# Designs tried in a protein design run: peptides against a protein of PDB entry 8OXM. Part 80

Target 1, 371 residues: chain A of PDB entry 8OXM
Amino acid sequence: FKAEFRLAGGVNLPKIIDCVGSDGKERRQLVKGRDDLRQDAVMQQVFQMCNTLLQRNTETRKRKLTICTYKVVPLSQRSGVLEWCTGTVPIGEFLVNNEDGAHKRYRPNDFSAFQCQKKMMEVQKKSFEEKYEVFMDVCQNFQPVFRYFCMEKFLDPAIWFEKRLAYTRSVATSSIVGYILGLGDRHVQNILINEQSAELVHIDLGVAFEQGKILPTPETVPFRLTRDIVDGMGITGVEGVFRRCCEKTMEVMRNSQETLLTIVEVLLYDPLFDWTMNPLKALYLQQRPEDETELHPTLNADDQECKRNLSDIDQSFNKVAERVLMRLQEKLKGVEEGTVLSVGGQVNLLIQQAIDPKNLSRLFPGWKAWV

## One batch from the design tools (peptide; aimed at target 1 F364)

Design b2_p26_2 (made by RFdiffusion4)
Pose (drawn by RFdiffusion4):
Structure b2_p26_2 (pose): chain A 334 residues (1-279, 317-371), chain P 26 residues (1-26)
Amino acid sequence: FKAEFRLAGGVNLPKIIDCVGSDGKERRQLVKGRDDLRQDAVMQQVFQMCNTLLQRNTETRKRKLTICTYKVVPLSQRSGVLEWCTGTVPIGEFLVNNEDGAHKRYRPNDFSAFQCQKKMMEVQKKSFEEKYEVFMDVCQNFQPVFRYFCMEKFLDPAIWFEKRLAYTRSVATSSIVGYILGLGDRHVQNILINEQSAELVHIDLGVAFEQGKILPTPETVPFRLTRDIVDGMGITGVEGVFRRCCEKTMEVMRNSQETLLTIVEVLLYDPLFDWTMNPFNKVAERVLMRLQEKLKGVEEGTVLSVGGQVNLLIQQAIDPKNLSRLFPGWKAWV
Amino acid sequence: SALEEKAEKVEEEREKADEIAELRAE
């Protein structure tokens, strides 16, 4: 074990450690004290199940739809450990870096990230109209730059297109699974982009199962589909590879709702922390019902096809009205 | 109460997200 450890930041102060194994290769681990990783363990298990189901299905096997997973080992009710992701860089560090940010490098005339943050802080005390107007003004003077990422990393057109296609597929699959699982904490620091495979990885998973509505600022989108992600998917935008991949993933999930419910039914017997406190679990049953409704496409008794559900999700995600009410720190414009 | 404290921590982390990203990039 290495004698030094680093802090990853945050109120809980997670610890980062390095371990040297028998082969001598250093491996990085993140011990997360005062937090419950049982929910993250369930998220990783369902991620692996979805990846296996996508691999089993011939329609998705050809498309090579995969979900990037990292091992999470719970150690106690209030602590655990997880595998650190190597060879990845934060999206916000690449895009909105103060020093060498992509938006500053490509569009110096556009508004800086500090100006946008100041405007968002000044407008949180305003009403809906002023928030919508400021958001539209910010979007008018802030063009997406993320499309140049592979252009700056993959000079060969074949490798560049392969990486772009893998990025698009990974974004579609992650977005579908996150909507299904109700993942809400999807700001720039929770998503890591690989420098080689160019596949997005979700690392935080801190809050899910429709927890953004509980937060003071509700989460009005099911997944992150901001202008930067759409521009980086290519000229075609959401139409094309993203829609088809979303439809295929939704079909696979509708075909495997039995396996998904079997995986998620680990609750109601060993409830995790932050629940059933202050004295057939209530919230567990509620989230199981919500997941079942999402999987069956019933909601309030209405039937919805896979294509219609995908179109509705796209419309909700790209709607500026929903983006205006989001948390300023979520970086909806970014 | 525990949910409110957790919600406050999440908001604080989102506000300091750039600082956390810089620390993790080290």

Design b2_p26_2_s1 (made by RFdiffusion4, then SolubleMPNN; from b2_p26_2, 14 letters changed)
Fold by OpenDDE base, seed 3:
Structure b2_p26_2_s1 (fold): chain B 371 residues (1-371), chain A 26 residues (1-26)
Amino acid sequence: as target 1 above (371 residues)
Amino acid sequence: SVLEKKNEEILENLKNADEIMRLMSE
């Protein structure tokens, strides 16, 4: 390990450490100091399996549909080393960095990222109607700019086109697989973009199996398909290549139902992997600035060993695991809201849910649904 | 000026490549 570390952007300020391997190669490593990287490690294995399924299918193989994976080395329950994807940047750092973000560079007269966040925080405790109105005002005054990412990086038109296609395919594949696995917390710091491939790398996989829906502010979208994400696809937006890649990915997932259920079952019953949303994790993910003042640990919470009988914990856990498996089976059958949908119908519903400004306006302001 | 020229070159490359994407989506 080199003694020098860099701070990566984001809420957790992960430390980028340079590791010299036994091969003499420097590898950048992201050290997360508070996150359970075991969950990330397991989800990477699931993504590798999804990639194997996608490579077996001729249509998805021809389209090179893959989820970008990274090496996770868990060091402890709360620490580990991520292989930092060299040449990746958080989409949030490119878009909404306070000094040189693309929004500020290309749209200097729009609201600042801070103004947008402030406006949405002011209405956080308000009605859904008030949230929607303020979200629409924010969106009107904060226009998408992510199209400029590929244009800044790829000057050759043919390369630019190939990279925009790779981006669109990466968004489609990760969105559908992310939905199947119930991956949440898809904020702009948890999605990296590779500056060479234009592919997305999803990090921080700690909200899975739809556990984002039980957050104090529930997640209302199946994946991140915000205006900047769509703007990166170009003029076709969610139509054409993106939709077709989603459909082909969903087709492979649905045709692999037994395999996916078996894998997720093994993972849900693995006692090493706490997939359940705990109140402390929920508070951490959606901590309000106002709530920082009251979380003085009054040390005087008596050791009431709520010895919840081990039997009641196991029964409650088993019921949650069964519910997750049932919901996964429904998704893989195309059951949405009690109706069986075709692959195209299911993908269409998911796209509509993900782009609906009513759903986006209800998200936690830290998710930055206007970006 | 430099940003505007880059933005114009950027916008022209956008148009050309949106047209290529349209042609490849057919």
Scores: peptide ipSAE 0.025, ipTM 0.459, DockQ to the pose 0.016
OpenDDE base, seeds 1, 2, 4, 5: peptide ipSAE 0.000, 0.000, 0.000, 0.016; ipTM 0.253, 0.290, 0.271, 0.365

Design b2_p26_2_s2 (made by RFdiffusion4, then SolubleMPNN; from b2_p26_2, 13 letters changed)
Fold by OpenDDE base, seed 2:
Structure b2_p26_2_s2 (fold): chain B 371 residues (1-371), chain A 26 residues (1-26)
Amino acid sequence: as target 1 above (371 residues)
Amino acid sequence: SVLEKKNKEILENLEKADEIMKLMSE
C-alpha cells in the first residue's frame, strides 16, 4: 500500500488506495467504509451470471449487452477493497458538481442543483400533488445536459456515435437486469460512467429484491431513466436502440426463468447475504441532514439485535423470501399488475413507469429525480 | 477469523452457483 490516499467523490468519501501487487503492478483500490461490500460482491456475481446468459444469446451477444462488473474483496463485515473502476466518474459528479458541473456550465441560468434539492426537500412531507407541481417547476428550470458528456469526451463523430451507442446499450441492459433483481437506491452517486467506454458501472448494490419499496419513502420507479439519463442517449431518447436493447435483454431474462429463480433462491437463503432492509439501513439511506443530530453515536449495531425470538425472525424472513421469489417469477413471466404482457408490452410499461413525472416526483429528494 | 469463515462460505456458495449455471448450460 502506498502511504498516499485520495478521496473518491460521493457521499461516503471512499478512500482510493494505490496498491502495488506482488506482480509489481500498481492497482487502485477503493476502500469503502461502512458499506456492506458483501452485498456488492454477491450482486456482482449475479451480474456475471446475467452477462453469461446475455453472451449465450446471439442477438444480445451481437449487441454486446453486458453489465459492467467490478471485483469486490471483502476485508471485513463493513469494509473491503473494491477494484477501483479506473477512468470512471459518478454521473452526479459530472452533472451536478457545485463548481464545475455540466448543468452549471451549459445551463448557467437554470436553477442550481442546491436550489432544486432545497425545493424538493421543502415539499418532502407534502401531498403527491404538491410534490408533482414543484417537481415540474424544478424540471422546467433545470434542463438536461448529459448529452455533453459524450461530446466533451469523444471529439471524433464516428467514435462519438459508437460511444453514445455503448452508453445506450449499457443503460438498457442495467435497467432491465436491475428491474429483474429489484435494484434500488439508483441515485446519481451510485451510477458511474466510464470516461473511455461510456458504459455505466452500478455500485452500492445494497438495495435489492425490491427492498427499496419498503423504505419510508418507497421507490416508485423500476430503474433510473431520468431526463439526464435519457439525454445521454441523444435525440432518439428511449426509442430505437434503448427500447430494442431492453426488449432483447428482457427476452433473455424471461427465457432464463428457471436459472434466475434458482440463483436468486440460493442467494435469498444464504445466511451471509443480508439483503433484507434493516431500519438502520433505511434510516441511513433516507437520512435528512437535520435528522443526523438525533442519531446518538452509541447505537452500537451489536446491542440492538432485538431479541425477537429467532423463530419469529426466521418465519418473517422466510415469508419475505417467498414473496421475493413469487414477484421475481411474475416479472420473468411478464406478469405486471395481474396481466401477462409480451416482452414489448412489459418493457413499454417499465419505460413509462420510469419516465413518469408523477412517479419521479414521489421519490426521496436525495435520489435527485430531476437529474 | 469469523470473517474468513464467512468469506469462504460466500465463495463456496458462489462456486456452487457457478456449478449450477454450468450444469444448466449442458
Scores: peptide ipSAE 0.011, ipTM 0.357, DockQ to the pose 0.022
OpenDDE base, seeds 1, 3, 4, 5: peptide ipSAE 0.000, 0.005, 0.006, 0.011; ipTM 0.294, 0.300, 0.316, 0.303

Design b2_p26_2_s3 (made by RFdiffusion4, then SolubleMPNN; from b2_p26_2, 14 letters changed)
Fold by OpenDDE base, seed 3:
Structure b2_p26_2_s3 (fold): chain B 371 residues (1-371), chain A 26 residues (1-26)
Amino acid sequence: as target 1 above (371 residues)
Amino acid sequence: DVLEEKNKQILENLENADEIMRLMSE
């Protein structure tokens, strides 16, 4: 380990540490100091299994459909080393950095990222109608710019095209795999883009198995398919390559139902894999500026050992695990809202849910649904 | 000027690549 560290951007200020391997190669490492990297490690293994399934299928293999993975070395329940994806940047850093973000560079007369966030925070406790109106005003005055990522990085037209295609395929694969696994918390700092491949790297995999739906502000979208994410695909947007790559990914997932259920069952009952949402984690993910003032830890909450009988905890856990497995089985059968859908019908529903401004307007403002 | 020329070359590259994506989608 080198003695020097850099701060990565984002709320958690993860430390980038340069590690010299025994091979003499420098490897950047992201040290997260408060996140359960075991969740990331487990989810990376699941992604590797999904990649194996995608490589076995001729259609997904020809399209090079993969979810990008990284090495996770958990050091403790709350610390570990992520292999820093060298040559990746958070999409939020590219888009909405305070000084030189793409929105400020290409759309200097639009609302600032701060103005957008402020407007959405002001209506956070308001009706869904008021949230929708303010979200539409924000969207009108904050136009997408993510098309410029590939254009800035890839000057050769043929390379630019190949990279935009790689991006679109990466979004499609990660969106469908993420939906099947119920991956939440897909804010703009938890999605990295590789500056060389244009592929997405999903980090911070602590909200899985639809646990984002039980947050104080529930997640209302199956994956991140916001206007900037779509703008990066080019003029066809969600149509053509993206839709077909989603359908081919979903087809492989549905055809692998038994394998995926068996894998997820083992993980749900792994006592070392804490996938359950707890109140402290929920508060951390959706911390409101107003709530910082009252969290004086009055440590004087008496040790009322609510001896919740171990049996009642285990029964409650087992019921939640069973419900997660049932919902996973439904997804893999194409059961949405009590209706059995074709692969194309299911993918279409998911795309419509992900791009619906009514769903996007209901998200926690920290998720930045207008980006 | 340099930004406009970059934006123009960017737009031409976009159009060409959307056409190629269309052709690869057929």
Scores: peptide ipSAE 0.029, ipTM 0.473, DockQ to the pose 0.016
OpenDDE base, seeds 1, 2, 4, 5: peptide ipSAE 0.023, 0.009, 0.009, 0.015; ipTM 0.512, 0.334, 0.377, 0.402

Design b2_p26_2_s4 (made by RFdiffusion4, then SolubleMPNN; from b2_p26_2, 14 letters changed)
Fold by OpenDDE base, seed 1:
Structure b2_p26_2_s4 (fold): chain B 371 residues (1-371), chain A 26 residues (1-26)
Amino acid sequence: as target 1 above (371 residues)
Amino acid sequence: SVLEKKNEEILENLRNADEIMRLMSE
């Protein structure tokens, strides 16, 4: 291990360490200190299974629809070594880095990322109408730039086109699988992009099974499909390749209902897999920068007083697990708001929900729905 | 090629996922 570490972007400030392997090769490793690396590990396994389903289907295989996975080696309940996704950058780092972010470079006269965040934080406790108005003002003065990622990285027009298609396919696959697994909206630092493949890597999978809907500011989108995410697809946006890849992914997921339900059932009842939202995790995920000062490290929550009857906890857990399974079954049947939709109808609804400025304006401002 | 090596790595991950699915079905 080298004595030097770098901070990775992201909420948990994971440490990137350079390790020399037994083979004498340097490898970057991500050390997460407080994250449930088991949740990341389990979700990577689920993604691998989804990838297997996608590879077995001729239509999804031909389109190379895959979710990028990474190796997670949990060392303990709260510690482990993540194989760092070498050659990836957080989309948030590319887009809204304070020094050299693409928004600042390509749109120097737009609002700064900080100004956008401030405006949206000021209306966080306001009406939905006020949030929408401010969000529209922010969006007008903060125009998408993510198209420039592929243009900067891929100078050859043919390579550029192929990489833009790879990106679009990666967004489609991860969006639909993420919806099925209830990952919801993803913080911009928790979506990495591979600088060579233009494929996305989702990290920090601590919100799954629609647990984002029970956050203090509930999620209002099925997946992250913000203006910059769409801009990276190029001029067609969500139409054409993205929509077709979503539909083909959803077809495979719906046709694999029994397999997916069985897998998720095993995971939901695994006592080693804490997928449930707790108040502390919820507070942490939606903590305001201003509230960071009061979290004294003295949450030595003495393990003593939560001797609430094991039976009531187990019953509450089982009821949550059952609801998750029911909702997963509904999704896999195409049941949305009590109506059975076709794959095309379901995918269309999800896309419309994900791009709706009214839904985006209601998201937690810390997740930067204008990016 | 780099692409072939990534495809092999994807195929190996697929084999591992098939093995996990097998182990979860047993």
Scores: peptide ipSAE 0.000, ipTM 0.298, DockQ to the pose 0.017
OpenDDE base, seeds 2, 3, 4, 5: peptide ipSAE 0.000, 0.020, 0.000, 0.000; ipTM 0.321, 0.426, 0.299, 0.279; seed 3 fails the geometry check

Design b2_p26_3 (made by RFdiffusion4)
Pose (drawn by RFdiffusion4):
Order: sequence, then C-alpha cells, then structure tokens
Structure b2_p26_3 (pose): chain A 334 residues (1-279, 317-371), chain P 26 residues (1-26)
Amino acid sequence: FKAEFRLAGGVNLPKIIDCVGSDGKERRQLVKGRDDLRQDAVMQQVFQMCNTLLQRNTETRKRKLTICTYKVVPLSQRSGVLEWCTGTVPIGEFLVNNEDGAHKRYRPNDFSAFQCQKKMMEVQKKSFEEKYEVFMDVCQNFQPVFRYFCMEKFLDPAIWFEKRLAYTRSVATSSIVGYILGLGDRHVQNILINEQSAELVHIDLGVAFEQGKILPTPETVPFRLTRDIVDGMGITGVEGVFRRCCEKTMEVMRNSQETLLTIVEVLLYDPLFDWTMNPFNKVAERVLMRLQEKLKGVEEGTVLSVGGQVNLLIQQAIDPKNLSRLFPGWKAWV
Amino acid sequence: SYEEQLEEEREEELEEARERLMEEAA
C-alpha cells in the first residue's frame, strides 16, 4: 500500500489510495467514507446486466452497444470502496477550463464561463421570464465546441469516425439507462470521457431513482443532452445513430423487464442508509413502481411505443424551457 | 468565486435532500 493519499474534494472528503499488487502495477482506489455505496453497487450490477443483455441480443451485438462499468465494493452501511477510472478526463475540464478551455481557445469572442456563472448567480433571484431570456441570450453567444474533441485527438479520418460512432453509441445507451434508473446528477464533473475509446463513463452516481425532484432545484431532464453533446455527435445531431441506438436499447429493456426487475428487487429486505429512518419499504416500493411504469411504458395508463418514447425523451432533453429551470451549477448551457 | 458559491449551494442541496429523505421515510 502506498504511504500517501489524496483528497478528491467535496464535503465528505473521499480518500484516494494506490495499491501495488503482485505484478507491481499500481491500481488506484477510492474509499468513500460517510457515504453509502450500496446504491452504487446496485447501479453497477444493473449496468453489468444491461451490458450482458445488449451483448446477448443480436440486434445490439452488431452495433457493439456497451456500458462502461467500474467495480464498487461496499464495505459497510456507511462506507465502501470503488475502482478509480484511469485514462479518462473530465468533460468540464476539457471544455470550460479557465486556463486552456476549449471554448476560450476556439471562440475568444464568446462569453467566458465566469461571465455565464455570474449571470446565472444574478438571475437565480429573478422570475421565470428573466431566467428564460438570460438563458436564451447566453445560448446565443455560446456556441458548442465539443465537436472538435476527436478532431484534435484523432487525425486519421477512419479512427476519427470510429471514435465518434462509439461516442454516439455510448451516449445513447448511457442516456437510456440513466432515464430508466432516474439518474439526475449529470453535471460536467460526473462524466469522464476516455482519451482512447472516447466513451463516456458515469462516475458519481451519487443520487438516482428520481432524486433530483427532491432537491430544491428540480431536474427537468431525464439525461444530459446539452448542445455540446449533440454537436459532438455529428452534423446529424440526435437524428440518426442516437435515435436508432435509443430505440434498440428501449426494445431490449422492454424484452428484459423481467431480468431488470429481478435485479432491482434486491431492496425491501436490506434497506440502505438515508431511508426508513426517523421512527415492504415505502420509498423502495415507490421506486420499484416507478421503474416498472417506465419499463412497461404505462405511466398514467397511457401506452407509448419505443419510437414515441424516444422522441418524447429527446424533446424533453433538448427543450430550452426545461434547461432554464435547471440548477446553475449543472451547466445546462455547457 | 462564483464557481465556489455554486459548489457550496449544491452541497447544501444534497444535504437537504438527505434530510428530506429521512423525514419522508418517517
């Protein structure tokens, strides 16, 4: 074990450690004290199940739809450990870096990230109209730059297109799974992009199962589909590879709702922390019902096809009205 | 800085969410 450890930041102060194994290769682990990783363990298990189901299905096997997963080992009710992701860089560090940010490098005339943060701080005390107007003004003077990422990393057109296609597929699959699982904490620091495979990886998973509505600032989108992601998917945008991959993933999930419910039914017997406190779990039953409704496409008794559900999700995600009400720290304009 | 103020507000919201979950679990 290495004698030094680093802080990853945050109120809970997670610890980062390095271990040297028998082969001598250093492996980085993240011990997360005062937090419950049982929910993250369930998230990783359902991620692995979805990846296996996508691999089993011939329609998705050809498309090579995969979910990037990292091992999470719970150690107690209030602590645990997880595998650190190597070879990845934060999206916000690449895009909105103060020093060498992509938006500053490409578009110096556009508004800086500091100006946008100042405007968002000044407008959170305003009403809906002023928030919508400021958001539209910010979007007018802030063009997406993320499309140049593979352009700056993959000079060969074949490798460049391969990496862009893998990025698009991974974004579609991750977005579908996050909508199904109700993942809401999807700001720039929770998503890591690989420098080689160019596949997005979700690292935080801190809050899910429709917890953004509980937060003071409700989460009005099911997944992150901001202008940067859409521009980085290519000229075609959401139409094309993203829609088809979303439809395929939704079909696979509809075909395997039984396995998904079997995986998620681990609750109601060993409730995790932050629940059933302050004296057939209530919230667990509620989230199971909500997941079942999402999977069956019933909601309030209405039937919805896979294509219609995908179109509705795209419309909700790209709607500026929903993006205006989001948390300023979520970086909806980014 | 404005970035730090935003991070603080987010951290406060996460704490409040945990408190609300505990109250709802009642």

Design b2_p26_3_s1 (made by RFdiffusion4, then SolubleMPNN; from b2_p26_3, 13 letters changed)
Fold by OpenDDE base, seed 2:
Structure b2_p26_3_s1 (fold): chain B 371 residues (1-371), chain A 26 residues (1-26)
Amino acid sequence: as target 1 above (371 residues)
Amino acid sequence: SVEEELKEKYEEALLKLREKLKELSA
């Protein structure tokens, strides 16, 4: 370990530590000290299995459809070492989380990211109609700029085109795999982009199996397909490459139903894998920026108290696990809203749900649905 | 106990996974 460490951006201020491996190579490691890295480790294994399924299919292999994975080494129940994805940046850092974010640089007359957040926070407890109206006003005055990511990083037109396709494929694969696994909390800090490959890296995989739907502000979209995410695809948006890659990914997932059910069944009953939503986790995920200051490190409260309320929760646990498996089976059969859909029909419904401003306006303001 | 039932379900699921992973390795 080098004596010097850097802080990565983000809520938990993870420490970037340069480690010298036994091979004499320096590797950057991300040390998360508060998040359950076991969840990330388990979900990375699931992503690797999904990648194996995608590599077996000729159509998905030819399209290089993969979800980006990283190595996670859990050191304890609450700490571990992530292989730091060198040359990745949070999409939120590029777009909005710096003084020179792409929105400020390319759209200096639009609302600031802070103004957008403030407006949406003011209506957080209001009606869905009021949220929708304010969201539409925010969207009108905060236009997408993520197209400039590839334009800044890839000056050669042929490389630029290839990288834009790689981005679009990565969004498609991660969106469909993420939907099947019920991934939530897809805010702009939990999605990294690789500055060399233009592929997405999803981090913080603690909200899975649709547990985002039981949050105090439930998640209303199947994946992140916000205006900036779409803008990064270029002029075709969700049409053409994205849609076809979603369909081909969904086809492989549906044809792998038994394998995916078996994998998820093991994870649901794994005593080391806490996938359930708890009130503290729910509070943490939907905390206001103002409340971040007061979480003193005194939550050294014994791991024993979380175990005691498990007895009444345990009968509920089996029922929740069964419900998760049933819903996964429905997704893999193309059952949406009680109707069996074709792959194209299912993918179309998911795209429409993800881009619907009514659904986006209902999300927790911290998710930044206008980005 | 609920803990024994969960353990049995986990062991059964793990067995199925090991079989499926063999099929995926072939």
Scores: peptide ipSAE 0.119, ipTM 0.745, DockQ to the pose 0.019
OpenDDE base, seeds 1, 3, 4, 5: peptide ipSAE 0.060, 0.088, 0.028, 0.105; ipTM 0.696, 0.716, 0.569, 0.738

Design b2_p26_3_s2 (made by RFdiffusion4, then SolubleMPNN; from b2_p26_3, 14 letters changed)
Fold by OpenDDE base, seed 2:
Structure b2_p26_3_s2 (fold): chain B 371 residues (1-371), chain A 26 residues (1-26)
Amino acid sequence: as target 1 above (371 residues)
Amino acid sequence: SVEEELRKMYEEALKELKEKLRELSA
């Protein structure tokens, strides 16, 4: 270990530690100190399985449809070392979290990221109509700039085009796989972009199996397909490559129904994989300024008491697990809102849900749906 | 330790999941 560490960008300020391996190579390691890295480790294995399914299909293999994975080494129940994806940056750092973020650089007369967040926080407890109006005002005065990521990194036009396609494919694959697994908490810090490949790396996989829908502010979108995410695809937006890659990914997932159900069933009943939403996790994910005062450092002790009421929790747990499996089976059959859809129909519905400003306006302000 | 038992259970469940995936791959 080097004596010097860097803080990674993000809410949890994870420590980047340079480790010398037994091979004498320096490897950057991300030390996450508060989050259950076991959840990330389990979900990375599920992603590897999904990648195996995608590699077996000729159409998805030809398109190189993969969800990016990283190595997780759990060190304890609450801490571990992530193999830091060297040459990745949080999309939020590039777009809004740096003083020299792309929005400030390319759109200096737009609202600041802080002004947008403030406006959406002010209406957080208001009606859906008022949230929608303020969200539309924010969106009008905060225009997408994520196209500039590939333009800054890839000066050669042919390389730029290939990297934009790699980005679009990565968004499509991760969106559909993420939807099938019910992956939530897709805020701009939990999505990294590789500066060399233009592929996305999803981190912090603790909100899965649609547990984002039971948050105090429910998640209303199937995946992150916000205006900047779409802008990164270039002039075609969600049409053409993105849609086709979503359809081909969904086709492989639906044709792998039995395998995916079996995998998820094993994981839902894994006593080591705490996928359930708990009040402390919900508070941590959707912390309000009003709630900051009550988070005394006692987060260490009460994890034992939540384990004690096991019997009534077990019956509730089994009913939640059964509902998760039923909903997964519906998704894999193309059942949406009680109707069986074709792959194209299902993908279209999911895209429409993800880009709907009414759905986006209802998200927790910390999710930054205007980015 | 409880952590070693939990790790063993995880390694076993992971092994079983990998075996089921191999069978579904054959």
Scores: peptide ipSAE 0.007, ipTM 0.344, DockQ to the pose 0.021
OpenDDE base, seeds 1, 3, 4, 5: peptide ipSAE 0.000, 0.006, 0.005, 0.000; ipTM 0.356, 0.337, 0.372, 0.247

Design b2_p26_3_s3 (made by RFdiffusion4, then SolubleMPNN; from b2_p26_3, 15 letters changed)
Fold by OpenDDE base, seed 5:
Structure b2_p26_3_s3 (fold): chain B 371 residues (1-371), chain A 26 residues (1-26)
Amino acid sequence: as target 1 above (371 residues)
Amino acid sequence: SVEKELEEMYEKALKELKEKLRELSG
């Protein structure tokens, strides 16, 4: 282990540690707390199953549609190591790093990432109309730059085009599977990009089954499809390759309804898999940077022994689990807002919801919807 | 059937998951 560690972004401030393997190769390791590792391990297995479904289908296999997965390795009862994808960077580190971020390098006259965050924090308690106006002002003065990631990493034009296509396919696959599973907390530090493949790696999978909608500031988008995410796709944006890959992924998910329902049902009733949103987790996810100074709750593992009456917890839990299964079944049938949609209609609705500035302006400022 | 292979894959993935979760719990 090197003496130096870096903090990755995310809820429990995971530590990135460089390790030298027995083969003499340096490997980055992500060290997280126990509960996050369990949640991540569960969701990685679900992603592996989704990858198997995608590889069995001829149309998704031809398009090489996959979700990048990582290995969870337990170290102790309280700590584990995620085998980090070597050669990945958080999209937030590339885009909005304070020293050398792509926005500062390519758009030096735009608002700083700090100015954007400050403006959105100032309106956090304001009306939706006022949030929308300030979000539009921020977006006008903070133009997307994520196209430069592939241009910096891939100098050969043919390689550049292939990697941009791999990126677009990875965004599409992870967006649709993430929507089906109700994956939330998709801020710019919880999404990594592989510097060799241009594929995305989603980390910190603790907000699932639409539990992001019950946060104090509810999530209003099905997945992250912000301006920088779209800019990385190039001139076609969400049209053509992205849309077609979303449709083909959604088709495989809908045709695998029984399998996906059975998977999620067993996970929802697994007592070792805490997927439910609790007030402490909700507070932690939506803490303000200004509030980080006072509330270091040492989440000592001991305070979960609040003896809430077991009987009332079980009935409330079962009712929430049933509601999650019902909503998953609706998604897999293409039921949106009480209407049955085609695969193309459902994917179109999800894209429109994800790119809508009104939905984006309502997100928690820490999600950085302008990036 | 494709369903039976998916069920066997599911049971295997769940078993591996429960084993990993037990190893994380032990």
Scores: peptide ipSAE 0.013, ipTM 0.429, DockQ to the pose 0.020
OpenDDE base, seeds 1, 2, 3, 4: peptide ipSAE 0.008, 0.008, 0.006, 0.007; ipTM 0.405, 0.368, 0.316, 0.344

